# Peptides against a protein of PDB entry 5H65, part 93

Target 1, 294 residues: chain A of PDB entry 5H65
Amino acid sequence: QYLERTPLCAILKQKAPQQYRIRAKLRSYKPRRLFQSVKLHCPKCHLLQEVPHEGDLDIIFQDGATKTPDVKLQNTSLYDSKIWTTKNQKGRKVAVHFVKNNGILPLSNECLLLIEGGTLSEICKLSNKFNSVIPVRSGHEDLELLDLSAPFLIQGTIHHYGCKQCSSLRSIQNLNSLVDKTSWIPSSVAEALGIVPLQYVFVMTFTLDDGTGVLEAYLMDSDKFFQIPASEVLMDDDLQKSVDMIMDMFCPPGIKIDAYPWLECFIKSYNVTNGTDNQICYQIFDTTVAEDVI

## One batch from the design tools (peptide; made by RFdiffusion4, then SolubleMPNN)

Design b2_p10_6_s4 (from b2_p10_6, 4 letters changed)
Fold by OpenDDE base, seed 5:
Formats: sequence, structure tokens, C-alpha cells
Structure b2_p10_6_s4 (fold): chain B 294 residues (1-294), chain A 10 residues (1-10)
Amino acid sequence: as target 1 above (294 residues)
Amino acid sequence: EVDTSNIDTE
């Protein structure tokens, strides 16, 4: 659907809901720090939550490491198990379960590891060497996902999280339902385990000014706006720099707004009720920032 | 539905 460009002054006078195409300058944005702009969003219940900090994960995995792996749950048809005993004072046991594909261990780059009792550091090291890692714990009759407060799947530097509200966890043996046990698609893993995956999103408020009016628009986007995945940005310095460069380009510090580049985007209006007052709010949608070096 | 807009840099 094609929309003609509408000036902000006209938009500000109209009732919601409506969709608009606009051309405006980015006067300012919040939050200024990239780390604060990345959130986890549930597509089902629409809850926004913070991405867990390293310290939060340390606590979760440290707690998990206090539990001894159940020998009865080792070496099933689904996985082969190997136990490591740490050389530290506690002699902590770590179980690594290598998931098999039709009874055969896949290559390391296609292998899913189930880790029981590992620290964050150990888990991260393994995830860097192997394709996929799931933190688990010993349940009553089967291995289970350790905690939805931690990633249910780690692939390289990407941490996949699930919604505590919407998920109904199933035991690890449900991975048997996956015909292909080599690719380990996050959505497939989530489905097998009863997890509703959370989505990494950039959450920002843009103050837009086209000279006719000023409008605040909300941005919630995973990978379209910046053409950078929100799921990867926190773990990649180059991606962080790229986002910063983009924001500096549209909202350069130390210069007047008259010199700012024009931003073309789509916004939609919607009604928000605040007590007895009705407010119209705006959200950016279906917008991609592209750098055409001409 | 609205098509995706591409923001070109000047």
C-alpha cells in the first residue's frame, strides 16, 4: 500500500488510528545508550522485559552448579553424556550431553550440547566451540530446561530467551520430535520444549520535527530499522558501533537541527487511555534505514 | 498494508 507524505502538522490534528508516511528530522531520541534500548518482547503477551545481565546469569548458573547431575538420566537414546569434575575446592561435577541425530553424533558445528552444572564462563566457552548449547538440570524423570530466566538456547554469542508467562515447559526428551537434529533452529527447539520465544527489540522514542510540527514516535523493531539484529548487537562491538554511527548520522551532536538529514518513515497513530484523558500516540513501523553512499 | 520504507542518506 502506497501512502502520500503527510506533514506532521496535519497528522497532529487527525484522529487515530491512521497510518502515515512522513519526512522529518530526528531532533532527539531516548534512551541515548544502546544497552538501554535493547529489550526482550513477547509476541504473545506483549510483555517487555530487560535482557539479563551477566551478573544475573552468573547467579542462575552458579545455583544450578550446586546440583549434582543424576546418573540415571545420562546416556539415553537421545544423547551421549560425559562428566567432568572440576579441580577446584568443591570438585563440582559438570555433565555435557551430546545430542545425537539418529543415533549418530553430528559434527561440532551441528551439535547440540545439553549442559548441566556449568558456570556461565564454561557454558560460553562451549557455545563458542559448538553450534548450540542448552542449559539443563536433572528433573524427576528427564532432563529439563534449567531456568527461563537464563537462555534456553545459546548459539555462538546469541542468547535465546523464552517467556515465563506464556511458556509451558516440556522435558528434554521432547527434542525427539525434531526430525532434523543438526540445524537446531531456535523456533523449532522452542516449540519442542513448549517455549514461547522472546524477541530482541530496539525500543526507542524518537522526537521528529519536519518544520511544521513536532511529534514523538515510538520505535519497537527487531532488525528492520537498522538492518542490524537486536539479538546480536549486545555481543558485537562492530554492530554497536554501526548503530551508534547511524544515530549520530541522523542526530549529529554539536550541530543545529537545520543541518540534520531528513528521515523518511512510516508511522501509525493509536489511542491510549489515561484515566479520563484520551491521548494519541505514534509508532514507527515498516521502516528501514539505508545508507546509500551517492 | 504499507510497504517498507527505505531511508536514504543524503
Scores: peptide ipSAE 0.015, ipTM 0.364, DockQ to the pose 0.037
Fold by OpenDDE base, seed 1:
Structure b2_p10_6_s4 (fold): chain B 294 residues (1-294), chain A 10 residues (1-10)
Amino acid sequence: as target 1 above (294 residues)
Amino acid sequence: EVDTSNIDTE
């Protein structure tokens, strides 16, 4: 799309909502730490959530591991079950359910594992061998998703999360509705289980200065701005380094702003009402600052 | 629009 470039001083005088093309320098940004800028966003209710930390997941899975798998829910037409007993004093039970495709076990790389009673460490071990895993628990009549505070699907190093507010969870047997039980597309899994998938997004606040004025603009972007997926950045050191380099390029430390490169981007204004206070905010949209190097 | 209510900007 095309918009005529507008100076910030002019933008600051105008009512919202409007769209602008700007050319400005990135005076500063927050948060400074990349991991703090990656959030989970619901496309329906638009809530932002923190990506659970490893410690958070440890707690969730430890709690789940205190529950004994229900024997009556093992070995259904949908999955074959294997049970392990740990050597600890309590003899903890871990169940792995191998989802079948039309009654036949698929190849390991195509097989979905339902993990019940496993710790984070154990789940990670299994996810390294099997590309797709779902943490589950025994419900009254069927296996159920363990907890939406944990991933509903783990594929490789990617954790897929669902919205607690918008999801209406269905039992595991609803995976039967999937014709293809080999690819395990996250959106299909989510749909079958009544999950509204959350989206990984970069969330940052940019202070932009073009010499005529200064304004703050928010960035909420999944993969366009940096040409790096927010869903992958936390698990890839090279991607993290790339984002850091981009930010350092536009906002180099120890250098005066006069030497900063110009950033061209689109921003949109919108009204925000907070109690009796009304203010105009700005959001960056449809902007790419770096080419994808992958 | 951006919901900034729970953004950690530190």
Scores: peptide ipSAE 0.081, ipTM 0.595, DockQ to the pose 0.111
Fold by OpenDDE base, seed 4:
Structure b2_p10_6_s4 (fold): chain B 294 residues (1-294), chain A 10 residues (1-10)
Amino acid sequence: as target 1 above (294 residues)
Amino acid sequence: EVDTSNIDTE
């Protein structure tokens, strides 16, 4: 849709909901730290969650590592199992289940590993080598996902999370429903296991000023605004630098706003009611800054 | 719509 540019002063006088095209300067934004701006969003219940920290995952996997793999659940038609006993004082049992495709083990880069009893470090090593890893535990009759507080799928450096509220977990054998057991598409894995996948999103508040008025607009975007996936940015220093550079470009420190570049974007207004208080809020949508910078 | 309550959270 083509929208004419509307000055902020005019927008501020109008009722919601409406869509606008604006040209404004980014006076300020929050949060300032990139890490704080990356959240997990459920597309179903719309809850925003924090991305778990390494320390959080350590605790979960350490707890899981105290559980002994059930021998009865090893080596099924779905997967071949290998078990290790660590040399350390604990003699910890670690089971790795290699998921087969039609009864045949795929290539390493196509193979899904189910890891039982692994530490975060061990899981990360395996995910880097095999690209797809699911942390699991021994259930009563089948392997099960370890914990939705941890990733249900790790692919390289990407951690895929599921919504605790909306998910109805199913056992690992439900992966049999997947025709292609080589690509391991996160959404397909999630569906098979009854998981509602969470989405990585950038969540920021922009204070926009076009000289006629000032308004705050919220950004919730996964990969369009920066042309950088929110799912990858936390694990990639170069991507982080890129985002920082973009933000510094639009909101350069140490200079006055008059020298700021113009940002063109789309915003939509919506009503928020808190008790008797009615407020109009604004959200940025369908905007890519990379195109505007050029 | 965005839940703005958690925007500034860590």
Scores: peptide ipSAE 0.079, ipTM 0.599, DockQ to the pose 0.119
Fold by OpenDDE base, seed 2:
Structure b2_p10_6_s4 (fold): chain B 294 residues (1-294), chain A 10 residues (1-10)
Amino acid sequence: as target 1 above (294 residues)
Amino acid sequence: EVDTSNIDTE
């Protein structure tokens, strides 16, 4: 929709909720480090979570690796199983289950692997060769997702996470409900397994100044603002550099704010009640930044 | 030449 530009001084005097188009300079932003700005957001319960670090995942998978795969759950109509015994002192058993499409093993680039007892390193190695990987464990009657604290699906360098609060996990055999067992769309996998997928989001606070007033606006965006997916940025140095360049452009170090470029965006105001205190907050929405040199 | 930003609506 079209909105006329409104100066910040006028916005600051108005009640919420309202939508505005503004032209302002980015005086400052938080957090300064990109990796701190990427969060996981549940679209259902709206909980924000930190993206697990490698160390966190190591612990989860190490714990899972202490469990022995159940022989009774191997080689079903859904998947073919192969078992390895590691050469380390513990002699861990690792099971890889290759999911079949109508009884036929697909090509590697279309194959879903269920990994049982693998370390993070081992899982990552397999994910580099195969399309999709799901960490699993042996349940009472079927394979089950290992832990929602870890990715429920790994595709390349992308880790897909689910919401612990909103998900009601179902056993792995529910993947049978998927007609197409080659593409392994994350949303489809999540639906089959009873998972509410979390969304990667950029979470930032912008301090905006147009010379008439100053306000803080909240940014929560997956891929529109920067035209860069939050889901990919943590694992891609080039994307990280791109985001940094964009932020440096709008908020260049070492120069005065008078020389900053103008940011044009939409913001919406909303009421927040904290106890007995009522305040108006602002959020950036429906905005894509585009660079132009004049 | 001046750096400018433009808004694109969804």
Scores: peptide ipSAE 0.000, ipTM 0.313, DockQ to the pose 0.038

Design b2_p10_7_s1 (from b2_p10_7 with L9E)
Fold by OpenDDE base, seed 4:
Structure b2_p10_7_s1 (fold): chain B 294 residues (1-294), chain A 10 residues (1-10)
Amino acid sequence: as target 1 above (294 residues)
Amino acid sequence: SLDLPPVPEL
């Protein structure tokens, strides 16, 4: 798409909705900390949610670990079950269910594990080894997803979350509907289990200044703006550093704005009504920032 | 405390 560059002063005078191409300096941005900018977004209800912290997950999984796996739900046509009893004073029962493909156990890298009664640490260890893990609990008639406050699928270091509001959870046996029980595509798993998957997004507010005017523009982007997936950034120090470097480049600390680089981006205006007040807001869209190699 | 025995590799 091609739009002529419009100065901010002209944009600020126009009614919404409209789309613009701008060239401005990033005077400031919020939040300043990267981890605060990463959110979960529902594509259906558009709710933004915080990414659960490790401590939040610890609580969820610790609670789940207090529940004993139902023996009647072990070793089905879908999965083979292994049960461990911990040697601690509590003697926890942990069930690992290995999902079969056409009655055959796949290779470890293709195997989905259903984990029942595991702690976060135990689940993470299994995820690192087997790649695909679903935290589950014993339901009345079948295994069920443990909690939508926790990942419905863990693949390596990537936590896939579902929308609590939009999801209508189905039992684990619905994974039988998947023809391919080796790839464990998150969207396919979500569909089978009645989950509306959440999307990781960067959420930031940019204060943009082109010398003619100043406006605040909202950024909600999954992977385009930084060319870094929001889904991976929290688990990868190098990706975090890269984002920080990009932001420091556009908004260097201790430097006057006159020396800031120009940011070219697309913004769209939109109306927001708060009671009797009508406000025009701006959102960055279809923008990729890349540094010129100097 | 991680006292879960290693799961077999498939």
Scores: peptide ipSAE 0.029, ipTM 0.675, DockQ to the pose 0.015
Fold by OpenDDE base, seed 3:
Formats: structure tokens, C-alpha cells, sequence
Structure b2_p10_7_s1 (fold): chain B 294 residues (1-294), chain A 10 residues (1-10)
């Protein structure tokens, strides 16, 4: 959309909702730590959630690892099953189910594994070797997703999460409805299992100053602003460095704001009601900054 | 730690 540039002092006097193009300096931003800015967002209920930490996942998978795989659910038309007994930990049993495509086992790089009773460490090792991994448990009649507090799908280093509020989980045999049992598209897997996938988003508050006024603008963006996917940044040191470099360019530490570069962006105003108080808030939209930095 | 499962044989 073409919008003329509006000074912040003029914007601050106007009623919401409206859209603006601005040119301002990034005086400051929050949170300062990148890992704190990455959240999970539900596209249906709009709930923002923290990305689970390793310690949170360890607890979930350790609890799952206390359950014995049901022998009756092994080796179906959908998957072939292998059972391991650990040498340590009192000989716990782990089941790995290899999902078949039309009754045939696919190549390892196209194979979906269902893991029952695996620890986080074991699951991560498997996800590095195989295309896709789903943590599961033995249900009453079928395998089921282990827990929506953990990833429903792991592909390499990418953890895909589902919304607990909006999802209505279905059993693993519903994967039979997928035409493509090689690529394992996360959205298709989610749909088959009744999962509403969460989206990784950068969530930040920018304090913007153009010399005429100061306003705070909210950023919620998945991959457009930095041209870096929020879903990949937590697991990739180079991507983290890139985001840090971008933020340091616009808000360099130890330098006065007069020397900061100008940021051009779009913002929209909206009304927020906190009890009896009406407040106008601002959100950044349709903005890419990475092209100017790299 | 579990040994990685073998690659499925076709």
C-alpha cells in the first residue's frame, strides 16, 4: 500500500484505527534477549505462549518413558514396530514405529518415526537421522500423540507445537488420510491429527522517535521483519547472530540516538480497553528491515 | 542412551 510519511507528533493526536508510514529511530526495544522475544502464537484463539524449554520437555518425555508400549498396537498396516530395552534405567522399553507408504517402508530421509517411551536426548538423535519424528503413547485402541505441551512433530531441529485450546486430538491411524506419506508437511500432519499448529513469532516492543514525538509500537512477526523464520532462530547460532546484528545496527550500544540509522516502517493504531481506560496502541506491520542491513 | 534404530530395509 502507498502511504505518505506521517510525523509521530501528528499520529499521536489522531484517533484509532488508522495506518501510517513512518520514518523513525529505534530508541530502544524489549525484550533485549532474543530467546525471550520468540513466542508461540495460535492463529485461531490468538493465545501467545512461551516456547517450552529443554527442562520442560525433559519432564514430559521422562514421564512418557515410564509407560510400557502396548504390544497389541505394534506392527499395523500403517507402521512397522521395533522395540528396544535400555541397558540402564531398570530396562525401560522404547518402541519405534516406522510409518509405511502404501505398505512399503520409505527411505530414512522420507520416513516418519513414531517414538514411544523415548527421552528428549533419544528423540533428538532420531530426528537428526530421520525426516520426521512424532512422540506418541499407547492409547486404548491406537497410538496417540504423547502431549501437546511437547512437539507433535520434530523435523531435524524444528519443533512443531499445537494449541491445547483449539486442538481436538485424533488417533495416529488418521495419518492414513494423508496422500503424501513421504514429505510429511507439518500442516497436513496437524490436520490429520486434529491439531491447530502454533506459529513461531517474534514479539517485541519498539520505542520509536522521529524527533517530533515518541511512541511504542508492538512487533509480532514470523518471518517478514528480519527475513528470518522465528521457527528456526532458536536452533541456529548464525540466524541468532544475524538478528542480533540487525538490532545492533538500528540500536547500537554505547552510541547516542542522534547517530542511529532511520527505520522506515508501517504502523497501525488500534484501541485497547483496560477497564475504564481507553488507550491507543500501535503495531508494526508489512515491514522488512533485513534488506537494508545485508 | 538407546542405540539408533537400523535404517529400514526395503
Amino acid sequence: as target 1 above (294 residues)
Amino acid sequence: SLDLPPVPEL
Scores: peptide ipSAE 0.029, ipTM 0.664, DockQ to the pose 0.014
Fold by OpenDDE base, seed 1:
Structure b2_p10_7_s1 (fold): chain B 294 residues (1-294), chain A 10 residues (1-10)
Amino acid sequence: as target 1 above (294 residues)
Amino acid sequence: SLDLPPVPEL
């Protein structure tokens, strides 16, 4: 719908909720570091979480690697299992389970690997050879997802995470419900395993100034604002540079705000209650800034 | 604690 441009001074006087089209300068933004702006968002409970760092994953996988794969769970109708014994660490066992499609092993590019007892380094080595990897552990009667604090699916450099609050995990044999055991679509894998997948989002606060007033607007966006997927940006230096360039264009360092370009965007106001205090906040929505860059 | 901007209750 067409919205007329409203000056910030007028917006600041109005009750929420309302939607506005604005033209303002980006005076400042937070966080300043791109990696700090990328979060995980649950579409069901709306919880925001940090993306786990490599150090966090190392701990999780190291703990998982202390467990010995259960021999009883190897070589099922769903997967063929291979066991490696490490030369160090007292002969730690690593199991790799190759998921079959209708009893046949797919080609390496279509084969899902279930990794049990692997370190982050070992998992990454396998994910470089096999496009789809799930970290697992031995349950009582079946393999289970290792930990929702770690990716439930790794595809290339993309780590897919699930919501701990909203997920009701099912055992690995539920992958049998997938008719296609070659493409390994993250949403299908998540559904089969009872996982509510988290979404990568950019989370930022913009201070906007149009010369009539100043307001802070919240940005939570997955791929529209920058025309860059938040899911890919952390693993792609060129995408990171592109986001940085966009932010530097709108908020150039070392120059006065008078020389800043104008940002056109949509914002919506909403009420936030913090105890006895009522505040009107603003969120950016339905806005793309990179149309001229693509 | 995540230093997150105030989000509307959805």
Scores: peptide ipSAE 0.036, ipTM 0.557, DockQ to the pose 0.366
Fold by OpenDDE base, seed 5:
Structure b2_p10_7_s1 (fold): chain B 294 residues (1-294), chain A 10 residues (1-10)
Amino acid sequence: as target 1 above (294 residues)
Amino acid sequence: SLDLPPVPEL
């Protein structure tokens, strides 16, 4: 619905919940570092969590690499298996399982690899050459997802994560339920494996000032606000530079706020209870800065 | 050996 522009001074006097269209300057924002603003969000339980660091993933995959692939789980109707034995690291075995589409191996750009016992470096090498990679381990009767603390799916440089709280993991053979075994859509893979996928989000607090009043508004957005996917930004220097340029445009260092550009956006108010204190908070929604810069 | 797509050496 169309909303008329409301001055911040009027908004600050109103009860929540309500929706507003505003025009304000971005006085300041937090966090200042981009990597601190990117989080993982569960659409079911609404938990926010940190994106795992490379060091965290190294530990998980190193631990997984201590396990030997079970020979009984190799070469099924779903996948063909190849085993590497490392020359170093005491002859560590790595299994790569190539998922078949109706018994046929797909092209590399359409192929899903299941990796068992791989290091982060080895997994990254494979994900750069193949469409999709799932880190797995040998279960009792089937291959299983390695760990929800690691990506359940890697596509190029994009790491897809699942919610530990909301997911009820199913074994790898459940990928048989997918009719199309070439596109490997993350949501379809997640559904087949009982995973609730986490969403990459930008999480920021904006201090907005329109000259009539000042309020803080929360931003939680995946790809609309910057027109840049939060899922890609951490792995792409050019996207990082683009976000930094946008933020510097709205909140330029070293100049007065009177010279800042105007930001048009939508905000919604909501009630928050902190013990005995009730406060009204604000969240930015349905806003694209690239279109609404004045 | 399985006739598999070429993969990087590990």
Scores: peptide ipSAE 0.039, ipTM 0.700, DockQ to the pose 0.013

Design b2_p10_7_s2 (from b2_p10_7 with D3E L9V)
Fold by OpenDDE base, seed 5:
Structure b2_p10_7_s2 (fold): chain B 294 residues (1-294), chain A 10 residues (1-10)
Amino acid sequence: as target 1 above (294 residues)
Amino acid sequence: SLELPPVPVL
């Protein structure tokens, strides 16, 4: 749909919900630090969550490492198992289960590992060498996902998370339903295990000013606005620099707003009820930062 | 903690 450009002063007088095309300057934005803007979003229940920190994951995996792998759950038709015993005083056991494709072990770049009793460091080392890693634990009758507070799937440096509220976890043998046991598509793994995957999103508040008015617009976007995946930005210094460069371009420090570039974007208005108070909020949508500004 | 903007009840 073609939307004509509407000045902010006109938008501020209108009832919600509506969609607008605007041209405004980015007066300011929050949060200022990129790592604070990256969140996890559930597409089903719309819960926003913080991305777990390394320290949070360390605790979860340390707790998981206190449990001994069940020997009865090793070496199934789905996977071949290898056990390590650490040389420390606790004699911690780590099980790695190599998922087979039609009874054959795939190449390392196509292999899914199930890891039981591993530390974050050990898991990260494995994920750097193999295509995919799932942290698991021994259940009563089968291996199970360790904890939805941790990634359900790690692929290289990418951590895939699931929604605790919306997921109905199924045992690891449900991976048998996947015809292709080489690609390990996160959505397919999630579906097989009863997981509702969380989406990485940039969550920011933009203060927009077109000289006729000022409004705050919310940005919640995974990969369109910056043309950079929110799922990758935390682990890639070059992507971080790119986002910082974009934000500095639109909102340069130490310069007056009169010299700021114009941002063209789409915003939608919506009603929010807080008790007896009704307020109109705005969200940026279907907007990509054009490279033409560089 | 940064307060997240309110979202519409869908």
Scores: peptide ipSAE 0.033, ipTM 0.631, DockQ to the pose 0.386
Fold by OpenDDE base, seed 2:
Structure b2_p10_7_s2 (fold): chain B 294 residues (1-294), chain A 10 residues (1-10)
Amino acid sequence: as target 1 above (294 residues)
Amino acid sequence: SLELPPVPVL
C-alpha cells in the first residue's frame, strides 16, 4: 500500500511496529553541537561509542612510543623497515614499515605504512604523504595493531575504527591475504586483521510538531539524511557548515515555530522494554535533505 | 526541500 501522510496525533495512538510518512516542523533537536552528534556504531553488537578526541589519541600514541621496536620483526617479505631515532624526547625510536606489493615498493599514493612508535602528529604527517597508515606495535612473533581505541587505518584525514568487543585481532602478516596491496580498502584491511569496522553515524533526537501532536524521533544515519558522510564531517569545516546550515534552516534561531519550514520524512515506531515498562519509540528512516536547499 | 525515496509500498 502507498504510505499516505499520517498526522502525529493519530500515530501517537497506534501500536508499534509501524511505518509512517509525516509532515512536521522541527521544534527542537539534540544534541545542539555537531561534534556531539557524531558517534561510532558497531553493526554486530550495536554499541554506540564516542569518536576519540585528539587528546585521547595523543595518550595512546605516546604510550605506544615508549616501546622499542623489535629488530627481529623488521624487513620481512611483506614490508621494508626504516628506523629513526628522535633527537629530542630521550632518543625515541620510530619504525616505519613500507608494505610491498609482490616484493616491490609501490608508489607513495598506493603505499601502506605501518608505524611503530609514532606520535599523532607524526602519523598525521605521514598519512597526508602516503595513502594509508596503520599504527602498530611489536608483538611476540609479528607486528600487531597498536590499539583498537585508536584508528586501525588512517587514510588522509579519515580515521577508521574497529569494535573491541566484536573483533578478534590477527597479526599484521595476515595482510598477505590481500590480493590488491595498492588500494587498501578499509573493509578488506579490517577483514584481513580480524576487525569489525565501526560505522560513523549521526545520532540525534528530533522533536517534531505538526500542530496535532508532538513526537520525539531518533535519527541514526551515516550519509543519507544530510547527504554528508558522518565519517568525513568532523575533519571538514565546509561539511560542518553545511550540516549547521541545514539544521538552522529547519530550526531557525530567533524565529517562531509557525514560520518554520515543513519537514517531510518517514518514521518507524518500535517497542522498547525497560524492565517492566514498555515504551513506543520512533526513528527517522529513508529520508534525505535535498542538496538544493544548501 | 526534502527528497523522499519512492514511497514504500506496504
Scores: peptide ipSAE 0.012, ipTM 0.439, DockQ to the pose 0.045; fails the geometry check
Fold by OpenDDE base, seed 1:
Structure b2_p10_7_s2 (fold): chain B 294 residues (1-294), chain A 10 residues (1-10)
Amino acid sequence: as target 1 above (294 residues)
Amino acid sequence: SLELPPVPVL
């Protein structure tokens, strides 16, 4: 059974929590810039975090690159190691550890690289050639994940991040627990290393107006609303353009709201308590913009 | 067009 459409003026008078189907115009939205709407969400602690910028990653990897790889941790049963010395930067050492599957090196497209002492540029070059890359550092007894402020796994252009609060990091040798050392599924890698993976989400506030009332509704969605994954949008210009086109369609610049298209969506109300103040808030859920509109 | 999955009536 489907929810019937409820006018915003009726919704605004009701107690939370409730679910509604609405038909409204998108009067405005925030943030206006797409890159500001993409966040990282922890499914366990529900913390929202900013996606690290390239400049942030440069700093992290530059710091990591000041540390010399420990020779004692090279060439284990899990991986074969190669060391490069840079011609500049006082002979900085970069270690690349090629993870083996049952003692055999996989093909390049199935091989996980562990990179130690690499810059962001060097890591990106390797991730373009090899499907999977983990930035690491030398620990006391084993290789360790470099930093949860950086990706724990890079696959092509996708950066996988972990929650600092919820993760209990384990050493790299825990990758031995993976039976399949060729596919390198992000969730499996995360589990092996004690990482709670963060989810890319679009986080936006929509001001909705149906002519009877106005309300703000929160959107937190990974891939359903736009039919575009938040995990890929930052690295794909065509996906960015598609999202921008969708937003421009619903909220066209320089046009009066009377000419805006109608947006049909589901919203749920919920109570928020800030000290002594009780507020009813609204969240968009289970709503998809169909591709035929794009 | 917008596609909405069925939501149970509360």
Scores: peptide ipSAE 0.012, ipTM 0.442, DockQ to the pose 0.047; fails the geometry check
Fold by OpenDDE base, seed 4:
Structure b2_p10_7_s2 (fold): chain B 294 residues (1-294), chain A 10 residues (1-10)
Amino acid sequence: as target 1 above (294 residues)
Amino acid sequence: SLELPPVPVL
């Protein structure tokens, strides 16, 4: 649909909900730090969560590493198991279960590892070498996902998280339902394990000014606005630099707003009720930063 | 209607 450009002063007078095309300058934005803008969003319950920090994951995996792998759960039709005993750290046992495709071990680049008792460092090393890693624990009758506070799937540097509220976890043997045990598509893994996957999103508040008015618009976007996946940005310095560069371009430090570039975007208004107070809020949607502006 | 939270109450 073609939307004509509407000045902010006109938008500010209108009732919600409505959609607008605007041309405005980015006077300011929050948060200023990129890592603070990346969140996890549940598509089902719409909760926003912080991306766990390395320190948070270390704790979870350290706690998991205190548990001994159950020998009865090793070497099933689904996976072959290898156990390591650390020489240091009081003889900690680490189990790695190599998931088989139709009884055959796949190549390392197609292999899913189930890791039991591994530290974050060990898990990350394995995820860098193998296609996919699931942190697990020994349940009563089967391996189970370790903790939804940690990634349910790690693929290289990408951590896939699940919603604690919306997920109904199933045991690891449910991976047998997957026809393809080589690609390990996160959504398929999630479905098999009863996980509602969280989505990485950029969450920012933009203060927009077109000279006729000023409004705050919320950005919640996974990959469209910056043309950079929120799922990858935290683990890639070059992507971080790119986002920072984009933001610095639209909101350059140390210069007057008159010299700022114009941002063209779509915004939608919506009503928010806070008790007796009705507020109109704005969200940026279906907007991509054009390369010519970059 | 996605009740977008007001300003991200994180």
Scores: peptide ipSAE 0.026, ipTM 0.602, DockQ to the pose 0.121

